# Ledger of designs, part 50: peptides against a protein of PDB entry 4N7V

Target 1, 222 residues: chain A of PDB entry 4N7V
Amino acid sequence: TLRSITSPLVAHRLKPIRQKTKKAVVSILDSEEVCVELVKEYASQEYVKEVLQISSDGNTITIYYPNGGRGFPLADRPPSPTDNISRYSFDNLPEKYWRKYQYASRFVQLVRSKSPKITYFTRYAKCILMENSPGADFEVWFYDGVKIHKTEDFIQVIEKTGKSYTLKSESEVNSLKEEIKMYMDHANEGHRICLALESIISEEERKTRSAPFFPIIIGRKP

## One batch from the design tools (peptide; made by RFdiffusion4, then SolubleMPNN)

Design b2_p14_5_s4 (from b2_p14_5, 4 letters changed)
Fold by OpenDDE base, seed 1:
Structure b2_p14_5_s4 (fold): chain B 222 residues (1-222), chain A 14 residues (1-14)
Amino acid sequence: as target 1 above (222 residues)
Amino acid sequence: SLEEELAKLGETFP
């Protein structure tokens, strides 16, 4: 099943973006829908031959073939759907489209990992919790130049000197120099606070059923 | 950057 290889993508709160690759253009629209345009070149002109339009919650996929399958010239936005539109639920998506959906999901996840959900300014650093899940990326930009980037898979440290290294285990973290441990401790505290705030704010958001509270900025640079 | 990583991801398009 498609679900066995990917979860429904989540594009809520993401800013519009359009990224062209050799074979496709992927867009996040103002509506927070995601469009995958399959691009083919003919006579030195690029044409959109197929479009997958995915709902913001990833659960609905609309597929159409522009210009009756003849293709539509590539433009600054996806071509409008016309006739012969197919609509699928996530669980009913034909297998031939699974890889494209998976790509869209990866695309969105990457964008989410770079999209601030909570920005928190401390005395020493700018902390940013990102939108991706599970295990949202967390970045700490210390005002003195040190940077710590936490992901679900690793922790990257950039020291004042520009020296960069990646930590993948607790043992490696424990082997850090004492001076770096201080930065790590601060980063961890900032991370804890951001996660706590995320939980609290999300709960309030659920209760009020209002417009999204995120992204938020807490504090200011000293 | 996001753009760089998206470009890299783009190489994996099916």
Scores: peptide ipSAE 0.595, ipTM 0.958, DockQ to the pose 0.836
Fold by OpenDDE base, seed 3:
Parts: sequence; structure tokens; C-alpha cells
Structure b2_p14_5_s4 (fold): chain B 222 residues (1-222), chain A 14 residues (1-14)
Amino acid sequence: as target 1 above (222 residues)
Amino acid sequence: SLEEELAKLGETFP
């Protein structure tokens, strides 16, 4: 199943972006929908031959072939759907489209990992919890130049000297210099607070069914 | 940068 290789993508709250590659253009629209345009070149002109338009919650995929499958010239936005469109749910998407959907999902996940959900200014650092899941990225930018970047897989540290290293186990974390441990402790505290705030705010959003509260900024730069 | 990472990801498009 498609679900065995990826989950439905989530593009909520993401800013619009359009990224061209050799074979495709991927866009996050103002509507927070995701479009994958399959690009082919004919006579030195690029044409969009196929479009996957994915809903912001990833559950609906609309597929169409511009200009009756002949293709539409590549432009600054996806071509409008034709009358011949197919609409699928995530679980009913034909296998032939799975790899393209998976790519779109990876694209969105990468954007999410760089999209602030919560920004928290402490006395010593700017802390940022990102939108990706599970295990959202967490960045701490200390005002003195130290940076800590936590992901689900690793922790990257950039020291004042510019020295950079990656930690992939608790053993490596425990072997840190005492000075760095202080930064790590602060980062962990900021992370805990951001996760707590995320939970509280999300619960309020659920209760009120109002417009999204995120992204949110707590405090200000000193 | 995000753009660089997206470009790298783009190389993996099927």
C-alpha cells in the first residue's frame, strides 16, 4: 500500500514555494495545496505533461493531463485543470503515481523541517520548533554564536570557534565538554517548553475551532 | 540552505 511507504503529506501553514528540477516542478500554493508538474522538453521548450494536485492534508489527489495530454508550456504556475481529471483518495491512488506522491511528501517534509512553528526567545537564545513530524526539528541559536540543531536522528553542535560536530547517541552527548553541556541543558529546556506550548495551543485550537494560532512567537530578542 | 537541499532532493525525482 501507499501508506506502507509514506503518510499523507501535510502542507498546512506552509508558505508558498515553487521549485524547478530537471524533470518536475513542485509547488506549494497559496491555498496550501501541493502541485507536482511533470516536465518534458520538446524542441527546446518545456511542457507540463502531467499534474498531481494534492490537497493540503494530503488525502485527496487530483490528476490531470494538460491540453489533452499534449502538454502545456511551462509557466510560473501550474496549468489549470482540464475537463478530464481524475480524483483519488490517498488510499485509492493508483500505484503508478506512488513514487511521485512519495517525492511530494519528502519535499513537503523538508520544507516543514525549515518552517518555524514556535519561536521562543530566551535570555540566551532564539529557540525554534519546526513544523515537521514526527520528532520536529528544534534549533537553538545562542546570541553568543553557539548553535544547536536537534533532529529525530542527530544533534548538531556549532561552537563559537566554528567547530561543528554531530552527535548520534546518548553516549556521545554524555561525553561533551562541560561548557557545551551547559548549552545543551538550555537547549533541552527550551525544547521542553516549546513542546509544552505546542500541546497547549493545539488543544485550544481544537476547542475553539478558530483560525490557526501557529506560527507563534513567544518573547522577543533582548 | 533550503533551496540547496530542495535542489538535491530534486535529483531523486522518479
Scores: peptide ipSAE 0.600, ipTM 0.959, DockQ to the pose 0.843
Fold by OpenDDE base, seed 2:
Structure b2_p14_5_s4 (fold): chain B 222 residues (1-222), chain A 14 residues (1-14)
Amino acid sequence: as target 1 above (222 residues)
Amino acid sequence: SLEEELAKLGETFP
């Protein structure tokens, strides 16, 4: 099943973007929908031959072939759907489109990992919790130049000297120099606070049924 | 940057 290789993409709260690749153009629209335009070249002109339009929650996929399959000239935005459209739910998407959907999902996930959800200023650092899930990326920019980047898979440290290294196990974290441990402790505290705030705010969003509260900024640079 | 990473990801398009 498609679900066995990827989850439905989530494009909520993401800013519009358009990225051209060799074979396609992927866009996040103002509507927070995601479009994959399949591009073919003919006589030195690029044409959109196929479009996958995915809803912001990833659960609905609309597929159409512009100009009756003849293609539509590549422009600054996806071509409008025509009468020859197919609409699928995530779980009913034909297998022939799974790889393209998976790519769209990876695209969105990457954008999410670079999209601030919570920005928290402490006395010593700017902390940023990103939108990706599960295990959102967390970045700490200390005002003195130290940087810590936490992901689900690793922790990257950039020291004042510019020395950079990656930690992938608890033992490596425990073996940190005392001076670096102080930064790590602060980063961990900031991370804990951001996660706690995320939980509380998300619950309030659910209760109020209002517009999204995120992204948010807590505090200010001293 | 995001753009650089997206470009890299683009090379993996099916």
Scores: peptide ipSAE 0.594, ipTM 0.958, DockQ to the pose 0.832
Fold by OpenDDE base, seed 4:
Structure b2_p14_5_s4 (fold): chain B 222 residues (1-222), chain A 14 residues (1-14)
Amino acid sequence: as target 1 above (222 residues)
Amino acid sequence: SLEEELAKLGETFP
């Protein structure tokens, strides 16, 4: 099943973006929908041959073939759907589209990993919890120049000197110099607080059913 | 940057 290889993408709260590759253009629209345009080159002109339009919650996929499959010249936005449109739910998406959906999902996840959900200013650092899930990226920008980037897979440290290294195990974290451990401790505390705030705010957001509360900024830069 | 990482991801498009 598609679900066995990826979860429905979630593009809520993401800013619009359009990224061209050799074979495709992927866009996040103002509507927070995601469009994958399959691009083919013919006579030195690029044409959109296929479009996957994915809902912001990832659960609905609309597929259409511009000009009956003849293609539409590549423009600065996806071509409008024609009358020949197929609409699928996530669980009913034909297998031939799974890889493209998976790519769209990875694209969205990458954007989410760079999209602030919570910005928290402490006495020593700017902490940022990102939108990606599960295991949202967490960045800490210390005012003295130290940077810590936590992901689900690793922790990257950039020291004041610009020296950078990656930690992938608790053993490596435990082997850090004392001065770096202090930064890590602060980062971990900021992370805990951001996660707690995320939970509380998300619950209130659910209850009120109002406009999104995120992104949110807590505190101010000293 | 995000753009650079997206470009790298683009190389993996099916």
Scores: peptide ipSAE 0.598, ipTM 0.958, DockQ to the pose 0.829

Design b2_p14_6_s1 (from b2_p14_6, 4 letters changed)
Fold by OpenDDE base, seed 5:
Structure b2_p14_6_s1 (fold): chain B 222 residues (1-222), chain A 14 residues (1-14)
Amino acid sequence: as target 1 above (222 residues)
Amino acid sequence: DLEEELKKLAEEYE
């Protein structure tokens, strides 16, 4: 099943973006829908031959072939769907489209990992909790130049000297120099606070059923 | 940064 290889993508609160490659264009639209355009070149002109338009919650996929399958000239936005469209739910998507959906999903997840959900200014650093889930990325930019980037898989440290290294186990974290441990302790505290705030704000957002509260900024840049 | 990573991702599917 498609679910065995990916979950429905979630594009809520993401800013519009359009990424062109040789064979495809992937876009997040103003509507927060995601489009994958298949691009072919004929006589030095690029044409869109196929479009997958995915809803913001990832559960609905609309597929169409512009200009009756002849293709539509590549433009600054996806071509409008024609009358010849197919609509699928996530669980009913034909297998032939799974790879393209997976690409869109990974694209969105990557964008989410770089999209601030909570920005928290402490006395010593700018902390940022990102939109990706589960295990959102967390970045700490210390004002003195140290940077810590936490992901679900690793922790990257950039020291004042510019020395960079990656930690993948607790043993490696425990082997850090005392000076670096101080930065790590601060980063962990900031992370805890951001997660707590995320929970509280999300609960209030659910109760009010209003416009999104995120992204949010806590504190002021010194 | 994001653009570079997106480019790398695209290469996996082309």
Scores: peptide ipSAE 0.501, ipTM 0.943, DockQ to the pose 0.923
Fold by OpenDDE base, seed 1:
Structure b2_p14_6_s1 (fold): chain B 222 residues (1-222), chain A 14 residues (1-14)
Amino acid sequence: as target 1 above (222 residues)
Amino acid sequence: DLEEELKKLAEEYE
């Protein structure tokens, strides 16, 4: 099943973006829908031959073939759907489209990992909790030049000298120099605070049913 | 860089 390969993508709160490659264009629209355009080149002109339009919650996929399948010239936005469209739920998406959906999902997840959800300024650093889930990326930019990037899979450290290394286990973290441990401790504290605030704010959003509170900025740069 | 990473991702599906 598609669900065994990926979960429904979630594009809520993401800013519009359009990324062109040789064979495809992926867009996040103002509506927070995601479009995958299949691109073909004929006589030095690029045409959109197929479009997957995915709802912001990932559960509805609309597929259409522009201009009766002849293709529509590539433009600065996806071509509009026609009456010749197919609509699928996530669980009913034909297998032939699974790879494209997976691409869209990974695209969105990558964008989310670079989209600030909470920005928290401490005395020593700018901390950023990102939108991706589960295990949101967390970045700490120390004002003295040290950077720590935490993901679900690893921790990357960039020292003042520019030396960079990746930690993948707790044993490696414990083997850090004492000076670096101080930065790690601060990063961990900032991370804890951001997660706590995320929980509190999310609960308030649920209660009020108001417009999204995120992204949010807490504190200010000294 | 987001753009670079997105390009790398795209290459996996081309």
Scores: peptide ipSAE 0.499, ipTM 0.942, DockQ to the pose 0.913
Fold by OpenDDE base, seed 4:
Structure b2_p14_6_s1 (fold): chain B 222 residues (1-222), chain A 14 residues (1-14)
Amino acid sequence: as target 1 above (222 residues)
Amino acid sequence: DLEEELKKLAEEYE
């Protein structure tokens, strides 16, 4: 099943973006929908032959073939659907579209990993919890130049000297120099606080049914 | 850089 490969993408709160590659253009729209445009070149002109428009919650996929399948000239935005539109739920998406959906999902996840959800200023650092899930990326920019980037898979450290290394196990973390451990301890504390705030704010957001509370900034740069 | 990473991702699907 598609669900065994990926979860429905979530594009809520993401800023619009449009990225063109050789064979595709992926966009996050102002509506927070995601569009995958499949591009073909004919006579030195690029045409959009197929469009997957995915809802912001990833659960609905609208597929259409511009201009009756003849293609529509590539423009600065996806072509509007007109005729011969197919609509699928996530669980009913034909297998032939799974790879394209997976691409869209990974695209969104990557954007989310670079999209601040919570910015928290401490005495020593700017902490940023990102939008991706599960295991949101967490970045700590210390004011003295040290940077720590935590992902679900690794921790990257950039020291004042510019020396960079990646930690992939607790053993490696425990083997760090004491000076670096202090930075790590602070990063972990900031991370804990951001996660706690995320939980609290999300709950209040659910209760109030108001406009999105995120992204949010806590504190100020000293 | 997000753009570079997105480009790399795209290459996996082309």
Scores: peptide ipSAE 0.499, ipTM 0.942, DockQ to the pose 0.911
Fold by OpenDDE base, seed 2:
Structure b2_p14_6_s1 (fold): chain B 222 residues (1-222), chain A 14 residues (1-14)
Amino acid sequence: as target 1 above (222 residues)
Amino acid sequence: DLEEELKKLAEEYE
């Protein structure tokens, strides 16, 4: 099943983006829908031959073939669907489209990992909790030039000198120089605070049923 | 950074 290889993509709160490659264009629209346009070149002109339009929650996939399958000239936005439209649920998507959906999903997940959900300014650093899940990326930009990037899989450190390295175990973290440990401690504190605030804010958002509270900025640069 | 990573991702599916 498709679910065995990927979960439904989640594009909520993401800013619009359009990325063109040789064979495809992937877009996040203002509506937070995701479009995959398949591109073919004929006589030095690029045409969109197929479009997968995926709902913001990833559960509905609309597929259409522009201009009766003849293709529509590539533009700055996906071509509008006409009368030849197929609509599928996530669990009913034909297997021939699974790879394209997986591409869209990974695209969205990557964008989410670079999309701020919470920005928190401390006395020493700008902390950013990203939108991806589970295990959202967390970045700390210290004002003195040190950077720490935490992911679910690793911690990357960039020192003042520009020296960079990746930590993948607690043993490596414990072996850090004392000076770097101080930065790590601060990063961890900021991370904890962001996670706590995320929980509190999400709960309030649920209770009030208001417009999305995220992204949010807390504090200001000193 | 994001753009470069997206390019790399795209190459996997072309």
Scores: peptide ipSAE 0.499, ipTM 0.943, DockQ to the pose 0.917

Design b2_p14_6_s2 (from b2_p14_6, 4 letters changed)
Fold by OpenDDE base, seed 4:
Structure b2_p14_6_s2 (fold): chain B 222 residues (1-222), chain A 14 residues (1-14)
Amino acid sequence: as target 1 above (222 residues)
Amino acid sequence: SLEEELKKLAEEWE
């Protein structure tokens, strides 16, 4: 099943972006929908032959073939659907579209990993919890130049000297110099706080049915 | 950067 490969993408709160590749253009629209435009070149002109328009919650996929399948000239935005539109739920998406959906999902996840959800200023650092899930990226920019980037898979450390290294196990973390451990401890504390705030704010957001509370900034740079 | 990572992702897909 598609679900065994990927979860429905979530594009909520993401800023619009348009990324062109050789064979496709992926966009996050102002509506927070995601579009995958499949591009073909004919006579030195690029045409959009197929469009997957995915809802912001990833659960609905609208597929259409511009200009009756003849293609529509590539422009600065996806072509509007006109005729012969197919609509699928995530679980009913034909297998032939799974790879394209997966690409869109990975694209969105990458954008989410670079999109601040919570910015938290501490005495020593700017902490940023990103939008991606599960295991949101967490970045700590210490005011003295040290940077720690936590992902689900690794921790990257950039020291004041510019020395950079990646940690992939708890053993490696435990083997760090004491000076670096202090930074790590602070990063972990900031991470804990951001996760706690995320939970609390998300719950309040659910209750109030108000406009999105995120992204949010806590504190100020000293 | 995001741009670099997006490019890398595209290369992996194509």
Scores: peptide ipSAE 0.351, ipTM 0.900, DockQ to the pose 0.856
Fold by OpenDDE base, seed 1:
Structure b2_p14_6_s2 (fold): chain B 222 residues (1-222), chain A 14 residues (1-14)
Amino acid sequence: as target 1 above (222 residues)
Amino acid sequence: SLEEELKKLAEEWE
């Protein structure tokens, strides 16, 4: 099943973006829908032959073939849907489209991992909790030049000298120099605070049913 | 950067 390969993509709160490759163009629209345009080249002109339009919650996929299947010239935005469209739920998406959906999902997840959800300024660093889930990326930019990037899979450290290394286990973290451990401790504290605030704010969003509170900025740069 | 990672993702797709 498609669900065994990927979860429905979530594009909520993401800013519009359009990324072109040789084979496709992926866009996040103002509506927070995601479009995958399949591109073919004929006589030195690029045409959109197929479009997958995915809802912001990833659960609905609309597929259409522009210009009766002849293709529509590639433009700065996806071509509008026509009357000859197919709509699928996530669980009913034909297998022939799974790879394209997976690509869209990976694209969105990548964008989410670079989209600030909470920005928290401490005395020593700018901390950023990102939108991706589960295990949101967390970045700490210390004002003295040290950077720590935490993901679900690893921790990357960039020292003042520019030396960079990746930690993938707790044993490696424990083997850090004492000076670096101080930065890690601060990063961990900032991370904890951001997660706590995320939980509190999300709960308030649920209660009020108001517009999204995120992204949010807490504190000020010294 | 986002751009660099998007490029890598694109290469995997193509």
Scores: peptide ipSAE 0.353, ipTM 0.901, DockQ to the pose 0.851
Fold by OpenDDE base, seed 2:
Structure b2_p14_6_s2 (fold): chain B 222 residues (1-222), chain A 14 residues (1-14)
Amino acid sequence: as target 1 above (222 residues)
Amino acid sequence: SLEEELKKLAEEWE
């Protein structure tokens, strides 16, 4: 099943983006829908032959073939669907489209990992919790030039000198220089606070049924 | 950067 290889993509709160590659164009629209345009070249002109339009929650996939399958000239946005539109649920998507959906999902997840959900300014650093889940990326930009990037899989440290290294185990974290441990401690504190605030804000958002509260900025640079 | 990562993703998919 498709679910065995990927979960439904989630594009909520993401800003519009359009990424052109050689064979495809992937877009997040203003509507927060995701489009995959399959591109073919004929006589030095690029045409969109197939479009997968995926809902913001990833559960509905609309597939159409522009201009009756003849293709539509590539433009700055996906061609509008006309007739001969197929609509599928995530669990009913034909297997021939799974690779394209998976690509869209990976694209969205990557964008989410670079999209701020919470920006928190401390006395020493700018902390950013990203939108990806589970295990959202967390970045700490210290005002003195040190950077710490935490992911679910690793921690990357960039020191003042520009020296960069990656930590993948607790043992490596414990072996850090004392000076770097201070930065790590601050980063961890900021991370904890961001996670706590995310929980509290999400709960209030649920209760009020209001417009999205995220992204949010807390504090200001000293 | 996002752009660099997107390029890598595209190359892997194509």
Scores: peptide ipSAE 0.338, ipTM 0.896, DockQ to the pose 0.895
Fold by OpenDDE base, seed 5:
Structure b2_p14_6_s2 (fold): chain B 222 residues (1-222), chain A 14 residues (1-14)
Amino acid sequence: as target 1 above (222 residues)
Amino acid sequence: SLEEELKKLAEEWE
């Protein structure tokens, strides 16, 4: 099943973006829908032959073939759907489209990992919790130049000297120099606070049933 | 950067 290889993509709160490649254009629209345009080149002109339009919650996929399958010239936005459209739920998407959906999902997840959900200014650093899930990326930019980037898979450290290294186990974290451990301790505290705030704010957001509260900024830049 | 990572992702897909 498609669900065995990916979850429905979630594009809520993401800013519009359009990424062109040789064979496709992937977009997050202002409506927070995601479009995959399949591109073919004829006589030095690019045409959109197929479009997958995915809802912001990833659960509905609308597929259409512009201009009766002849294609529309590539423009700055996806072509409008024609009368010949197919609509699928996530669980009913034909297998022939799974690869394209998976790509869209990975694209969105990558964008989410670079999209701030909570920005928290501490005395020593700018902390940022990103939108991706589970295990959101967490970045700490210390004002003195040190940077710590936490992901679900690793921790990257950039020291004042510019030296960069990646930690993939607790053993490696425990082997850090004492000076770096101080930065790590601060980063971990900031991370804990951001996660706590995320939980509290999300609960209030659920209760109010109003516009999104995120992204949010806590504290002031020194 | 986001741009660099998107480029890598595109290369993997195509």
Scores: peptide ipSAE 0.349, ipTM 0.900, DockQ to the pose 0.894

Design b2_p14_6_s3 (from b2_p14_6, 5 letters changed)
Fold by OpenDDE base, seed 3:
Structure b2_p14_6_s3 (fold): chain B 222 residues (1-222), chain A 14 residues (1-14)
Amino acid sequence: as target 1 above (222 residues)
Amino acid sequence: SLEKELAELFEEWE
């Protein structure tokens, strides 16, 4: 099943973006829908032959073939759907489209990992919790030049000297120099606070059913 | 950059 390969993509709160490659263009629209345009070249002109339009929650996939399958000239936005539109749910998507959906999902996840959800300024650092899930990326930019980047898989440290290294286990974290440990402690505290705020704010969003509260900025740079 | 990372991602899948 498609679900065994990937979960439905989530594009909520993401800013519009359009990324072109040789064979495809992937976009997040103002509507927070995700579009995958398959591109073919004829006589030095690029044409969109197929479009997958995925809802912001990833559960609905609309597929169409511009200009009756003849293709539509590549432009700065996806071509509008015409006749012969197919609509699928995530669980009913034909297997022939699974790879393209997976690609869109990975694209969205990457964008999410670079999209601030909570920005928190402490006395010593700018902390940023990103939109990706589970295990959102967390970045700490200390004002003195130290940087810590936490992901679900690793922790990257960039010291004042520019020395960079990656930690992949608790043992490695425990072996850090005392000076770096202090930065790590601060980063962890900021992370804890951001996670707590995320939980509280998300609950309030659910209760109010209003416009999204995120992204949010807490404090300001000293 | 994000754009570069996205481009690399696409190349891997195309």
Scores: peptide ipSAE 0.142, ipTM 0.810, DockQ to the pose 0.873; fails the geometry check
Fold by OpenDDE base, seed 4:
Structure b2_p14_6_s3 (fold): chain B 222 residues (1-222), chain A 14 residues (1-14)
Amino acid sequence: as target 1 above (222 residues)
Amino acid sequence: SLEKELAELFEEWE
């Protein structure tokens, strides 16, 4: 199943972006929908031959073939759907489109990993919890130049000198120099707080059913 | 940068 390969993408709160490659253009629209445009080149002109338009919650996929399958000249935005539009739910998406959906999902996930959800200023650092899930990226920019980047898979440390290294196990974390452990401790505390705040704010957002509360900034730079 | 990482992602897919 598609679900065994990837979860439905989530593009909520993401800013519009358009990224072109040789074979495709992927966009997050103002509507927070995601579009994958499949591009073909004919006579030095690029044409959009197929479009997957995915809802912001990833659960609905609209597929259409511009200009009756003849293709539409590549522009600065996806071509509008006209006729012969197919609409699928995530679980009913034909297998032939799974790879393209996965591509869109990975794109969105990457964008989410760079999109601040919570910015928290401490006495020593700017902490940022990102939008991606599960295991949202967490970045700590210490005012003295140290940076810690936590992902689900690793922790990257950049020291004042510019020395950079990656930690992938608890044993490696435990083997850090004492001075670096202090930074790590602060980062972990900031992370804990951001996660707690995310939970609280999300719950209030659910109850209120108002405009999104995120992204949010807590505190100020000293 | 995000652009660089996106490029890398696309290279893997294409």
Scores: peptide ipSAE 0.134, ipTM 0.804, DockQ to the pose 0.855
Fold by OpenDDE base, seed 2:
Structure b2_p14_6_s3 (fold): chain B 222 residues (1-222), chain A 14 residues (1-14)
Amino acid sequence: as target 1 above (222 residues)
Amino acid sequence: SLEKELAELFEEWE
């Protein structure tokens, strides 16, 4: 099943972006929908032959073939749906479209990993919790130049000297120099606070049923 | 940085 290889993509709160490649254009629209445009070139003109338009929650996929399958000239936005559009739920998406959906999902996940959800300024650093899930990326930019980037899979450290290394286990973290451990401790504290705030804010957001509270900025830059 | 990473992603999946 599609669900066995990917979860429904989530594009909520993401800013619009349009990325073109040789074979496709992937976009996040103002509506927070995700579009995959399949591009073909004929006589030095690029045409959109197929469009997958995915809802912001990833659960609905609308597929259409512009201009009766003849293609529509590539523009700065996806072509409007034409007649004979197909609409699928995530679980009913035909297998022939799974790869394209997965592609869109990876694109969205990457964008999410670079999209701030919570920005928290401490006395020593700018902390950023990103939108991706599970295990959102967390970045700490210390004002003195040290950077710590935490992902679900690893922790990357960039020291003042520019020395960079990746840690993949707790044992490696424990083997860090004492000076670096201080930065790590601060990063971990900032991370804990951001996660706690995310939980609290999300709960209030649920209760109020209002406009999204995120992204949010907490504290002041020194 | 994002653009570079996106480009790398596209190269992987195209």
Scores: peptide ipSAE 0.123, ipTM 0.799, DockQ to the pose 0.835; fails the geometry check
Fold by OpenDDE base, seed 1:
Structure b2_p14_6_s3 (fold): chain B 222 residues (1-222), chain A 14 residues (1-14)
Amino acid sequence: as target 1 above (222 residues)
Amino acid sequence: SLEKELAELFEEWE
């Protein structure tokens, strides 16, 4: 099943973006829907031959073939759907489209990992919790030049000297120099605070059913 | 950068 490969993508709160490659264009629209345009070249002109439009919650996929399948000239936005439209739920998506959906999902997840959800300024650093889930990326930019990037899979450290290394186990973290541990401790504290605030704010959002509170900025740069 | 990582993702997909 598609669900065994990926979960429904979530594009909520993401800013519009359009990324072009030779074979495809992937977009997040103002509506927070995600579009995958399949591109073919003919006579030095690029045409959109197929479009997958995915709802912001990833549960609905609308597929259409512009201009009766002949293709529509590539433009600055996806072509509008025509009458020859197929609509699928996530669980009913034909297997032939799974790869394209998976690509869209990976794209969205990558964008989410670079999209600030909470920005928290401490005395020593700018901390950023990203939108991706589970295990949101967390970045700490210390004002003195040290950077720590935490993901679900690893921790990357960039020291003042520019020396960069990746930690993938607790053993490696425990083997850090004392001076680096101080930065890590601060990063971890900032991370804890951001997660706590995320929980509190999300709960308030649920209760009020108002417009999204995120992204949010907390504190000020000294 | 995001652009670089997106490019890499696209290359893997294509």
Scores: peptide ipSAE 0.136, ipTM 0.804, DockQ to the pose 0.930; fails the geometry check

